# Peptides against a protein of PDB entry 6CSU: the designs that were tried, part 71

Target 1, 51 residues: chain A of PDB entry 6CSU
Amino acid sequence: GALEELRGQYIKAVKKIKCDMLRYIQESKERAAEMVKAEVLRERQETARKM

## One batch from the design tools (peptide; made by RFdiffusion4, then SolubleMPNN)

Design b2_p23_2_s1 (from b2_p23_2, 11 letters changed)
Fold by OpenDDE base, seed 4:
Parts: structure tokens; C-alpha cells; sequence
Structure b2_p23_2_s1 (fold): chain B 51 residues (1-51), chain C 51 residues (1-51), chain A 23 residues (1-23)
């Protein structure tokens, strides 16, 4: 009935929000990793220039 | 050094974002549950009025 | 560089384990 349908819609919405947030967390981790990688490269280049 | 400090800052930032998102997910689940409960109450009241 | 990736993966594994415990 209408109640079961509404319940289903809320559950679906919560699942979607969960997935979106987990994706955001993953993307944030990836961005952070790439920023650190870029910094490591810069530091290595600086070290190489000082040698 | 500066690289380790930067790495630590990014890890800390990612952890904070993760915690914030998990909190948001939890709060969203709770809100959805309360909305469903409220709808169940309304439906029961409607059913009772029709009897 | 690899150490950061490993820490990020560990954090992902711990999240999966917590989800499995809730289920």
C-alpha cells in the first residue's frame, strides 16, 4: 500500500545518500593522495637540484 | 619534516571529512526513520477515523 | 607515497568491517 511504498522510498533515499557520501569520501581520499604525491615530486625535484 | 607534516595534515583532514559524512549519514537515517514513524501514525489515525 | 596509499586503504577496510558488523 501507500505506507509500504513510502517506506520503500525513504529506504531508497537513505541508501542513495549513503552511496553518495561514501563516493565523496573516496574521492576526497584520492584527491588528498594526489596532492601528497605532487608534493613528494616537488620535494624530490628540489633535492635533485640541490645535489 | 615538512612533507611528513603535510601528509599528516591531509590524513587528518580526510579523517575529519569521513567522520562528518558518517555523522550525516547517521542523522539522515534517523530523520528518515522518524518521518516513516510519523506517516505510520497518520495512516493509523486515518484508518481509525474510517472505522 | 606508497605508505599514504596503504593508510588510505586501511581506513577503507576498517569502514567495511564496521558496516559488516552493523549488518
Amino acid sequence: as target 1 above (51 residues)
Amino acid sequence: as target 1 above (51 residues)
Amino acid sequence: MEALEEELEKAKEEEREREEEEE
Scores: peptide ipSAE 0.119, ipTM 0.574, DockQ to the pose 0.022
Fold by OpenDDE base, seed 2:
Structure b2_p23_2_s1 (fold): chain B 51 residues (1-51), chain C 51 residues (1-51), chain A 23 residues (1-23)
Amino acid sequence: as target 1 above (51 residues)
Amino acid sequence: as target 1 above (51 residues)
Amino acid sequence: MEALEEELEKAKEEEREREEEEE
């Protein structure tokens, strides 16, 4: 019935948001890791220039 | 020193990710609420047509 | 963030378990 269809659509929407959020977190962690790696490389280069 | 600068950059990156995630969650909830509202309106229209 | 990821992973696992129970 109409109530079951509404419930189904709500559950589907919540599931989609949850999956999108998990993907966003994963992608954000990857971007953060790349920023840290780039900074470590810069710091190593600066240290090498000072030696 | 270099280690403190790296730590500072990491903390800044994590804070940015946290803020972006909170904003994404908020926007996702708003989109879900709009989908539910649209569905409730459709169900009301269908119910009204059946009466 | 780790706590949120753990909660989200638990909720994915519960969803898979429910899908497997429906099959």
Scores: peptide ipSAE 0.103, ipTM 0.568, DockQ to the pose 0.019
Fold by OpenDDE base, seed 3:
Formats: sequence, C-alpha cells, structure tokens
Structure b2_p23_2_s1 (fold): chain B 51 residues (1-51), chain C 51 residues (1-51), chain A 23 residues (1-23)
Amino acid sequence: as target 1 above (51 residues)
Amino acid sequence: as target 1 above (51 residues)
Amino acid sequence: MEALEEELEKAKEEEREREEEEE
C-alpha cells in the first residue's frame, strides 16, 4: 500500500546519503594523506637549505 | 623549530578537514529533508488519484 | 573518521536485518 511505498522510498534515500558520506570521508582521508606528504617534503627542503 | 612548524601545519590541516566534513553533513541533511518532502507530496498525489 | 565509518556500516547492517525480518 501507500505506506509501504513511502517507507521504501525513505529507506532508499537514507541509504544513498550514507553512501555519499562514506565516499566523502574516503576522499577527505586521501586529500589529508597527500597534504601531510607535501608538508613533510617542504620541511625536508627547508632543513636542507638551513644546513 | 621545524618540528613545531610541522605540528602547526598538521593541526591546521586536520581542523580544515573537520570543518569541511561538518559542512558536508549539514548540506546532506538539508538534501535529505527536501527528498522526504518531495516523496510525501508524490505519495499524497498518487493516493488522491487512486480514490 | 574511522568511528564515523563504523557507525555508518552498523546502520547499514541493522537496516538489512530489518528488511530480512519483514520478508
């Protein structure tokens, strides 16, 4: 009936939001790892120039 | 020194990631609320057509 | 981030269990 259809549509929307959040978290972790690598490289270069 | 500068840059990067995630979660909740409203309206229209 | 991923995965499993109980 109409109530079962509404429940099904709501569940589908919530599942989509969860998947979008998980993808965003994964992409954010990858960007954070690349930022840390870039900072470590910059600091090694600055230390080498001061020696 | 170089270690304090690295620590400062890391903390700044983590704070930025946290802010970006909170913004994404807020925008996702707003999109979810709009999807629920649209589904409720569609179901009311379908129920009205079946009467 | 890991804690948030774990809570999202738990919420997916709980929803699958409810769908299986309704069939």
Scores: peptide ipSAE 0.110, ipTM 0.569, DockQ to the pose 0.020
Fold by OpenDDE base, seed 5:
Structure b2_p23_2_s1 (fold): chain B 51 residues (1-51), chain C 51 residues (1-51), chain A 23 residues (1-23)
Amino acid sequence: as target 1 above (51 residues)
Amino acid sequence: as target 1 above (51 residues)
Amino acid sequence: MEALEEELEKAKEEEREREEEEE
């Protein structure tokens, strides 16, 4: 019935949100890692210029 | 020093990721709620047509 | 965040196991 259909749609929506959230976290961690790598490179270049 | 600067940048990046994630979750929940509301409306209309 | 990722991955695995048991 209508109540069961609504429940099914809600569960499906929650599952989708969970998957999207995990993907977003993963992508965000990758971006943060790349930012850190870029900063380490800049720091090495600065150190090299001071020597 | 360089190590402290890198640590600071990492912490700042993680904080940004956290904020962006919370925003994304909130927006996703809002979209899911609107989808459910639209479905409830359709169901009410179908019920009304059968009566 | 790592703890949240782990809990969410665990919940996905449990969901797949339930779907496989229903089949």
Scores: peptide ipSAE 0.097, ipTM 0.564, DockQ to the pose 0.020

Design b2_p23_2_s4 (from b2_p23_2, 12 letters changed)
Fold by OpenDDE base, seed 3:
Structure b2_p23_2_s4 (fold): chain B 51 residues (1-51), chain C 51 residues (1-51), chain A 23 residues (1-23)
Amino acid sequence: as target 1 above (51 residues)
Amino acid sequence: as target 1 above (51 residues)
Amino acid sequence: DKALEEELEEAKEREEELRELLE
């Protein structure tokens, strides 16, 4: 019935949000790591140019 | 009625989860930015010590 | 609805677990 369908939609939405959060966290960690690597490289190059 | 109340609860729950996700994302971005700043500072100091 | 409230609480617990994995 309508109530069961609505409950099903709720559960589906919550599960999707959870999966999206997990994926976002993983991707965010990867992006953060790459940003740090890139920044370290840029900083080394910049410091070397100033010496 | 019961259906409208259930729908209302569904919408409220989904909105709350969305807000929690957005806050989490924002806080994660802030932490990532601070981590990058700290890494840049450490790299500058390390490079300066090696010159 | 108690079933929806329980599922919402479980979702909050999962959110906290994910937060701890990032911090």
Scores: peptide ipSAE 0.116, ipTM 0.474, DockQ to the pose 0.028
Fold by OpenDDE base, seed 2:
Structure b2_p23_2_s4 (fold): chain B 51 residues (1-51), chain C 51 residues (1-51), chain A 23 residues (1-23)
Amino acid sequence: as target 1 above (51 residues)
Amino acid sequence: as target 1 above (51 residues)
Amino acid sequence: DKALEEELEEAKEREEELRELLE
């Protein structure tokens, strides 16, 4: 009935939000990892320049 | 050193984002539950009115 | 409502895939 459908809609909405948030976290982790990788590369380049 | 500090900042930032997102999901679930509860109450009130 | 059940199941599958990527 209408009550069950409403319940279903809210559960669906919550699950969608959860998925979107997990995706956001993953993308944020990837961006942060790339920034660290870039810094490591710069450090290696600076070391090579000083040798 | 600077590289370890950057790594630390990365980890800290990711953990903060994760916590914020989990809190948001929890709050969203609570709001959804309250809306369902309110609907159940309305259904009961309507039933009582019709009896 | 079969349509809602199907969409809910798809959302669960997406959630599981994302969880595996975060491990």
Scores: peptide ipSAE 0.134, ipTM 0.553, DockQ to the pose 0.018; fails the geometry check
Fold by OpenDDE base, seed 5:
Structure b2_p23_2_s4 (fold): chain B 51 residues (1-51), chain C 51 residues (1-51), chain A 23 residues (1-23)
Amino acid sequence: as target 1 above (51 residues)
Amino acid sequence: as target 1 above (51 residues)
Amino acid sequence: DKALEEELEEAKEREEELRELLE
């Protein structure tokens, strides 16, 4: 019935979301690392200009 | 110093990732819900054709 | 829905690869 169908599809969808989240986390960590490096570089450059 | 700068930027980046993840989860859930509804509709239509 | 099943299978494969990287 409709309830069983909905339950089955929901479980499948949740599994997909979990996979997508893991991928997103990995990609986000990589992007964050690059953003941090860029920011540190800018801060060092600013300090150098003030000296 | 460089260590303090790195720590500060890392914390900022992690906070951003958290926000991005929450948004991604919300959007993903909405997309999944629509996919489930569409699947259930198709299954109902198939059943109707067989009767 | 065959298309949905295929997408889910691909997603599972990606999950397994990432899980191994997290160990």
Scores: peptide ipSAE 0.109, ipTM 0.551, DockQ to the pose 0.014
Fold by OpenDDE base, seed 4:
Structure b2_p23_2_s4 (fold): chain B 51 residues (1-51), chain C 51 residues (1-51), chain A 23 residues (1-23)
Amino acid sequence: as target 1 above (51 residues)
Amino acid sequence: as target 1 above (51 residues)
Amino acid sequence: DKALEEELEEAKEREEELRELLE
């Protein structure tokens, strides 16, 4: 009935939110890692230029 | 050095994001649960009125 | 509601995949 449908929608919504947040975290981690990688490369290049 | 500091900042940022997202998920779950609760109460009242 | 059940299962699968990627 309507209550079961509402319960189902609630559970679905919560799971979707959780999934979306996990995705956001993963993408944020990846972006941060790429930023670090880029900075490391820049610093290595700077070191190489100063040698 | 600078690389270690950057690494530290990266780890700190990722942990902060994770915590923020977990909080958001928790709050969203609570809000959804309250919405369901409110709807259940409304439906019970409607049923009672129709009896 | 079969459509809801299907979407819920898909959401669970996506959640599991993402969780594994974050471990």
Scores: peptide ipSAE 0.135, ipTM 0.554, DockQ to the pose 0.017; fails the geometry check

Design b2_p23_3_s1
Fold by OpenDDE base, seed 3:
Structure b2_p23_3_s1 (fold): chain B 51 residues (1-51), chain C 51 residues (1-51), chain A 23 residues (1-23)
Amino acid sequence: as target 1 above (51 residues)
Amino acid sequence: as target 1 above (51 residues)
Amino acid sequence: MESIEGEIKKLEEEGEKIVKKAE
C-alpha cells in the first residue's frame, strides 16, 4: 500500500544519498592524493629555480 | 492526515541527510585547501634544505 | 563520514519503527 511504497521510497533515497556520499569521499581522496603529488613535484621544481 | 505527516517526516529526514552531505563536502574542501597550503609550505622548506 | 553514516543508520531504524507502528 501507500505506506509501504513511502517506506520503500524513503529507504531508496537514503541509500542513494549514502552511496553518492561514499563515492564522493572516495573520489575526493583519490583527487586529493593526486593533487598533493603533483603539487609537491611542482613545488620542488619551483623552489629549485628560486635557489 | 497521518500519511501526510509521515510523508513530511520522511521528506524532512531526506533533506537533513542531504544537508549533512553538503556540509561535509564544504568542510572537506576547506580542509583539503588548508592541507595543500601546508604541504606546499613544508615542501618548499624541505626542498630548500636539499639544495 | 562515520557521523553521517551513523545518522543514516539511525534514520533508517527510526523509519522502520515508524512504519511498523503505522501498520
Scores: peptide ipSAE 0.094, ipTM 0.533, DockQ to the pose 0.472
Fold by OpenDDE base, seed 5:
Structure b2_p23_3_s1 (fold): chain B 51 residues (1-51), chain C 51 residues (1-51), chain A 23 residues (1-23)
Amino acid sequence: as target 1 above (51 residues)
Amino acid sequence: as target 1 above (51 residues)
Amino acid sequence: MESIEGEIKKLEEEGEKIVKKAE
């Protein structure tokens, strides 16, 4: 019926949002790790040049 | 009626989750920026000490 | 993440209860 259909749509939407969140968190962690790695290398070089 | 009330509640819940996701993303970006800033400062000091 | 996952679970459970009461 209409109530079951509405419930199904709600649950589907919630699950999609949850999956999108988990994916975003995982990708964000990977990007953050790469940014830190790149920044560490740049700062080592920059500090060395200033000495 | 009951169906309209339920629909309203489901839509409200989904919107709240979406808003929470967007807020989490924003806060995560701010934390990442602060983490990078702190790492930059630490690496400058560490490189300087090694010279 | 844990907070959002917990909230989602609670909302799913509440939704299920509402549907059952409306039947």
Scores: peptide ipSAE 0.095, ipTM 0.522, DockQ to the pose 0.520
Fold by OpenDDE base, seed 4:
Structure b2_p23_3_s1 (fold): chain B 51 residues (1-51), chain C 51 residues (1-51), chain A 23 residues (1-23)
Amino acid sequence: as target 1 above (51 residues)
Amino acid sequence: as target 1 above (51 residues)
Amino acid sequence: MESIEGEIKKLEEEGEKIVKKAE
C-alpha cells in the first residue's frame, strides 16, 4: 500500500545518499593526495631556488 | 493522517542527513587546506636539510 | 552535493505524489 511504498522510497533515497557520500569521500581523498603531491613538488623547486 | 505524518518524519530525517553531510563536506575542505599548509612547511625544512 | 540535493528533492516529490494518490 501507500505506506509501504513511501517507506520503500525513503529507504532507497537514504541508500543513494550513502553511496554518493562514500564516493565523494573517496574522490576527495584522491584529490587531496594529488594536491599535496603537487604542492610538495612546487615547494622543493621554490626552496631550491632560494638557496 | 498517519500517512502525512510518516511522510513528514521521513522528509525531516532526510533533511537532517543532508545537513550533517554538508557540514562534513565543509569541515573536510578546511582540514584539507590545513593539511596542505602543514605539508608545505614540512617540505621546506626537509628540502633545506638535504641541500 | 548536487546529487544529494537532487535525491532529496525527488524524495519530496515522490512522497507528495504518494500522499495525494492515497487521499
Scores: peptide ipSAE 0.102, ipTM 0.514, DockQ to the pose 0.782
Fold by OpenDDE base, seed 1:
Structure b2_p23_3_s1 (fold): chain B 51 residues (1-51), chain C 51 residues (1-51), chain A 23 residues (1-23)
Amino acid sequence: as target 1 above (51 residues)
Amino acid sequence: as target 1 above (51 residues)
Amino acid sequence: MESIEGEIKKLEEEGEKIVKKAE
């Protein structure tokens, strides 16, 4: 009935949001790691030039 | 009735999850910025020692 | 994020329709 349908929607929504959040977190971590790597390389070069 | 109560609970839960996600994203950005700053400082020192 | 927000809104609207139909 309508109650079960609403319950089903809630469960589905929560599961999807959870999955989307986890994916976002994972992708964000990967982007952050790449950003750090790039910054490290730039800083090494900058420091070397100033020595 | 029971259906309206369930609806209320559903909406409340979903809104909370949304808010938690947005807060997490904001805090994650701040932490990432601080992490980059710290890494930059470490790399400057490391590079300097090797010169 | 925008996609998630849009989906949440859609689910809220669908839920409201179900409630109104059942009342």
Scores: peptide ipSAE 0.096, ipTM 0.505, DockQ to the pose 0.669

Design b2_p23_3_s2
Fold by OpenDDE base, seed 2:
Structure b2_p23_3_s2 (fold): chain B 51 residues (1-51), chain C 51 residues (1-51), chain A 23 residues (1-23)
Amino acid sequence: as target 1 above (51 residues)
Amino acid sequence: as target 1 above (51 residues)
Amino acid sequence: MESIEGEIKKLEEESEEIVKKAE
């Protein structure tokens, strides 16, 4: 019935949101790692030029 | 009625989950920013000592 | 985040139709 349909929709929505969040976190971590690598390289070069 | 009330509760719960996720993302970004600042400082010092 | 907003909107719209049909 309608009650079961509403419950099903809620559960489905929550599960989808969870999956989207996990994907976002994973992609964010990957971007952060690349950003740190780039920043470290940049800082080493900049520091070297100032000495 | 009861069905409308349940619908409202489900929507409210999902929106709460969204808000919690946004807070988590914001806090994560702040932590990441501080981590990058610390790494930049460390790399500058380390590079300087090697020259 | 936009995908999450889309899922919330979908829930709101589809649940509304369920309630309407049950009236």
Scores: peptide ipSAE 0.297, ipTM 0.737, DockQ to the pose 0.821
Fold by OpenDDE base, seed 5:
Structure b2_p23_3_s2 (fold): chain B 51 residues (1-51), chain C 51 residues (1-51), chain A 23 residues (1-23)
Amino acid sequence: as target 1 above (51 residues)
Amino acid sequence: as target 1 above (51 residues)
Amino acid sequence: MESIEGEIKKLEEESEEIVKKAE
């Protein structure tokens, strides 16, 4: 019935949102790791130039 | 009626999840910024010690 | 977040049709 259909839609939407969030977190972690690597390298170079 | 009320509750719940995710993203960005700041400082110190 | 907004919009539209048909 209509109640079951509404419930099904809600559950489907929540599951999709959950999956999107997990993907976002994973991609964000990967971007952060690359940004840190680049920053570490830059700081090593800058500090070396100051010495 | 009850069906309309349930629909409203489901939509409200999903919007709440979205809001919570936005907050999580914002807080995560702030934590990441602080972590990068700390890493930059550590790398400056480590590189300086190696020179 | 755009994907999430799309899912919310879908829920709003499709649930409205379910309620309408049940009346």
Scores: peptide ipSAE 0.299, ipTM 0.737, DockQ to the pose 0.843
Fold by OpenDDE base, seed 1:
Structure b2_p23_3_s2 (fold): chain B 51 residues (1-51), chain C 51 residues (1-51), chain A 23 residues (1-23)
Amino acid sequence: as target 1 above (51 residues)
Amino acid sequence: as target 1 above (51 residues)
Amino acid sequence: MESIEGEIKKLEEESEEIVKKAE
């Protein structure tokens, strides 16, 4: 009935939102890792030039 | 009625989840910024010692 | 985030139709 349909919609929406957030977090972690890698490289080069 | 009330509760709950996720993302960004600052400092010191 | 907002909007619209049909 209508009650079960509403409940189903809620659960489905929450699950979809959860999946979207997990994907966002994973992609964000990948971007952060690349950013840190690039920053570390730049810092090494900058420090070396100053020595 | 009860059906409309339940609908309202489900929508409210989903919106709350969204808000919690936004807050989590903001706090995560702040933590990431601090981690990057600390890592940059450590890399400068490590590179300097090797020179 | 746009996907999340879309899911919320979908829930709001489709749930409204369910309630209307049940009345």
Scores: peptide ipSAE 0.298, ipTM 0.737, DockQ to the pose 0.800
Fold by OpenDDE base, seed 4:
Structure b2_p23_3_s2 (fold): chain B 51 residues (1-51), chain C 51 residues (1-51), chain A 23 residues (1-23)
Amino acid sequence: as target 1 above (51 residues)
Amino acid sequence: as target 1 above (51 residues)
Amino acid sequence: MESIEGEIKKLEEESEEIVKKAE
């Protein structure tokens, strides 16, 4: 009935949101790793130029 | 009625989850910024020691 | 976040239709 359908929609929505957040977190970690790598390379060049 | 109330409760719960996730994301960004800053400082010291 | 907002909006719209049909 309508109650079961509403419950089903809620559970499905929550699960979808959870999956989207997990994907966001994973992609964010990958971007953060790349950002750190890029910063390390830039800093090495900057430090080398100053010396 | 009961169906409308249940619907309202589900929507409210999902919106609460969204808010909690937004807060988590914001805090994660702040931690990432601090991590990058710390990495820059470490890399400066490492590069200087190698030269 | 746009995806999450879309899911919330979908829940709001589809649940409203379920309630209407049950009345």
Scores: peptide ipSAE 0.296, ipTM 0.735, DockQ to the pose 0.829

Design b2_p23_3_s3
Fold by OpenDDE base, seed 1:
Structure b2_p23_3_s3 (fold): chain B 51 residues (1-51), chain C 51 residues (1-51), chain A 23 residues (1-23)
Amino acid sequence: as target 1 above (51 residues)
Amino acid sequence: as target 1 above (51 residues)
Amino acid sequence: MEKIDGEIEKLEKESEEIVKKAE
């Protein structure tokens, strides 16, 4: 009935939102890791240049 | 009626989940920024020590 | 975020139709 349909829609929406957020967080972590790697390399290069 | 009330509760709950996720992402970004800052300082110190 | 907003909008619209049909 209508009650079961509403419940189903809620659960489906929550699951979809959860999945989208987890994917976003994962992609964000990957980007952050690349940024840190690039920053570390830059700092080493800059410090070495000043020697 | 009960059906309309339940619909309202489900929508409210989903919106709350969205807000909580946004807050979590914001706090995560702040922590990540502090970690990057600390890593940069560590790298400078380590590279300088090896000179 | 656009995807999440879309899911919320979908829930709102589809749930309205369910309630209307049940009345």
Scores: peptide ipSAE 0.343, ipTM 0.757, DockQ to the pose 0.763
Fold by OpenDDE base, seed 5:
Structure b2_p23_3_s3 (fold): chain B 51 residues (1-51), chain C 51 residues (1-51), chain A 23 residues (1-23)
Amino acid sequence: as target 1 above (51 residues)
Amino acid sequence: as target 1 above (51 residues)
Amino acid sequence: MEKIDGEIEKLEKESEEIVKKAE
């Protein structure tokens, strides 16, 4: 009935939001890791250049 | 009626989840920024020590 | 976040139709 359908829609929406957020977090972590890797390399080079 | 009230509650709950996720992301970004700042400092010190 | 907004909008519209049909 309508009650079950409403409940189903809510659960589906929540699950979809959860999945989207997890994907966003994962992609953000990957980008951050690459950014840190690049920054570490730059810092090593810059520090060496200053010495 | 009961169905309209339930619909309203579900929508409200989903919006609350969105807000909670945004807050989590913001706090995570702040922590990540501080971690990167600390890492940059450590890399400078470590590079200098090795030279 | 646009994806989340889209899911909320979808829930709002589709749930409204469910309630209307139940009347």
Scores: peptide ipSAE 0.343, ipTM 0.756, DockQ to the pose 0.787
Fold by OpenDDE base, seed 2:
Structure b2_p23_3_s3 (fold): chain B 51 residues (1-51), chain C 51 residues (1-51), chain A 23 residues (1-23)
Amino acid sequence: as target 1 above (51 residues)
Amino acid sequence: as target 1 above (51 residues)
Amino acid sequence: MEKIDGEIEKLEKESEEIVKKAE
């Protein structure tokens, strides 16, 4: 009935939000890792030039 | 009635989950920023010692 | 975040229709 349908919609929404958040976090981590690598390289070059 | 109340509770719960996830992401970003700052400092020191 | 907002909006609209039909 209506109660079961509402419950089903809630559970589905929660699962979808969880999945979307996990994907967002994973993509964010990947971007952050690349930014760190680039920054490390930049800092090494900058420090070397100042020596 | 009871059905409307349950609907309201489900919507509220989903919005709460979103809020909690946003907080988690924000805190994660802050920690990541601090780790980057620390890494930048470390790299400068390491490069300087190698010169 | 747009995707999550969309899921919440979907829940709000679809659940409203369930309640209306049950009345």
Scores: peptide ipSAE 0.341, ipTM 0.757, DockQ to the pose 0.787
Fold by OpenDDE base, seed 3:
Structure b2_p23_3_s3 (fold): chain B 51 residues (1-51), chain C 51 residues (1-51), chain A 23 residues (1-23)
Amino acid sequence: as target 1 above (51 residues)
Amino acid sequence: as target 1 above (51 residues)
Amino acid sequence: MEKIDGEIEKLEKESEEIVKKAE
């Protein structure tokens, strides 16, 4: 019935949101890792120039 | 009626989940920023020692 | 986040139709 359909939609929406968030977090972590690598490289150069 | 009220509760709950996820992401970003600051500082020291 | 907003919008729209049909 309508109650079960609403419940089903809620659960489906929650699961979808959860999956989207997990994917977003994973992609964000990957981007952050690449940014850190680039930053470390720049920092090495910058520190070397200051030495 | 009861069905409309339940619908409202489900929508409210989903929006709450979204807000909680956004807060989690924001807090995670803040922690990541602090970690990067610490890493940059360590990298400066490490690079300096290698020079 | 745009995907999440779309999912919420979908829930709002489809649940509204369920309620309307049940009335």
Scores: peptide ipSAE 0.341, ipTM 0.758, DockQ to the pose 0.772

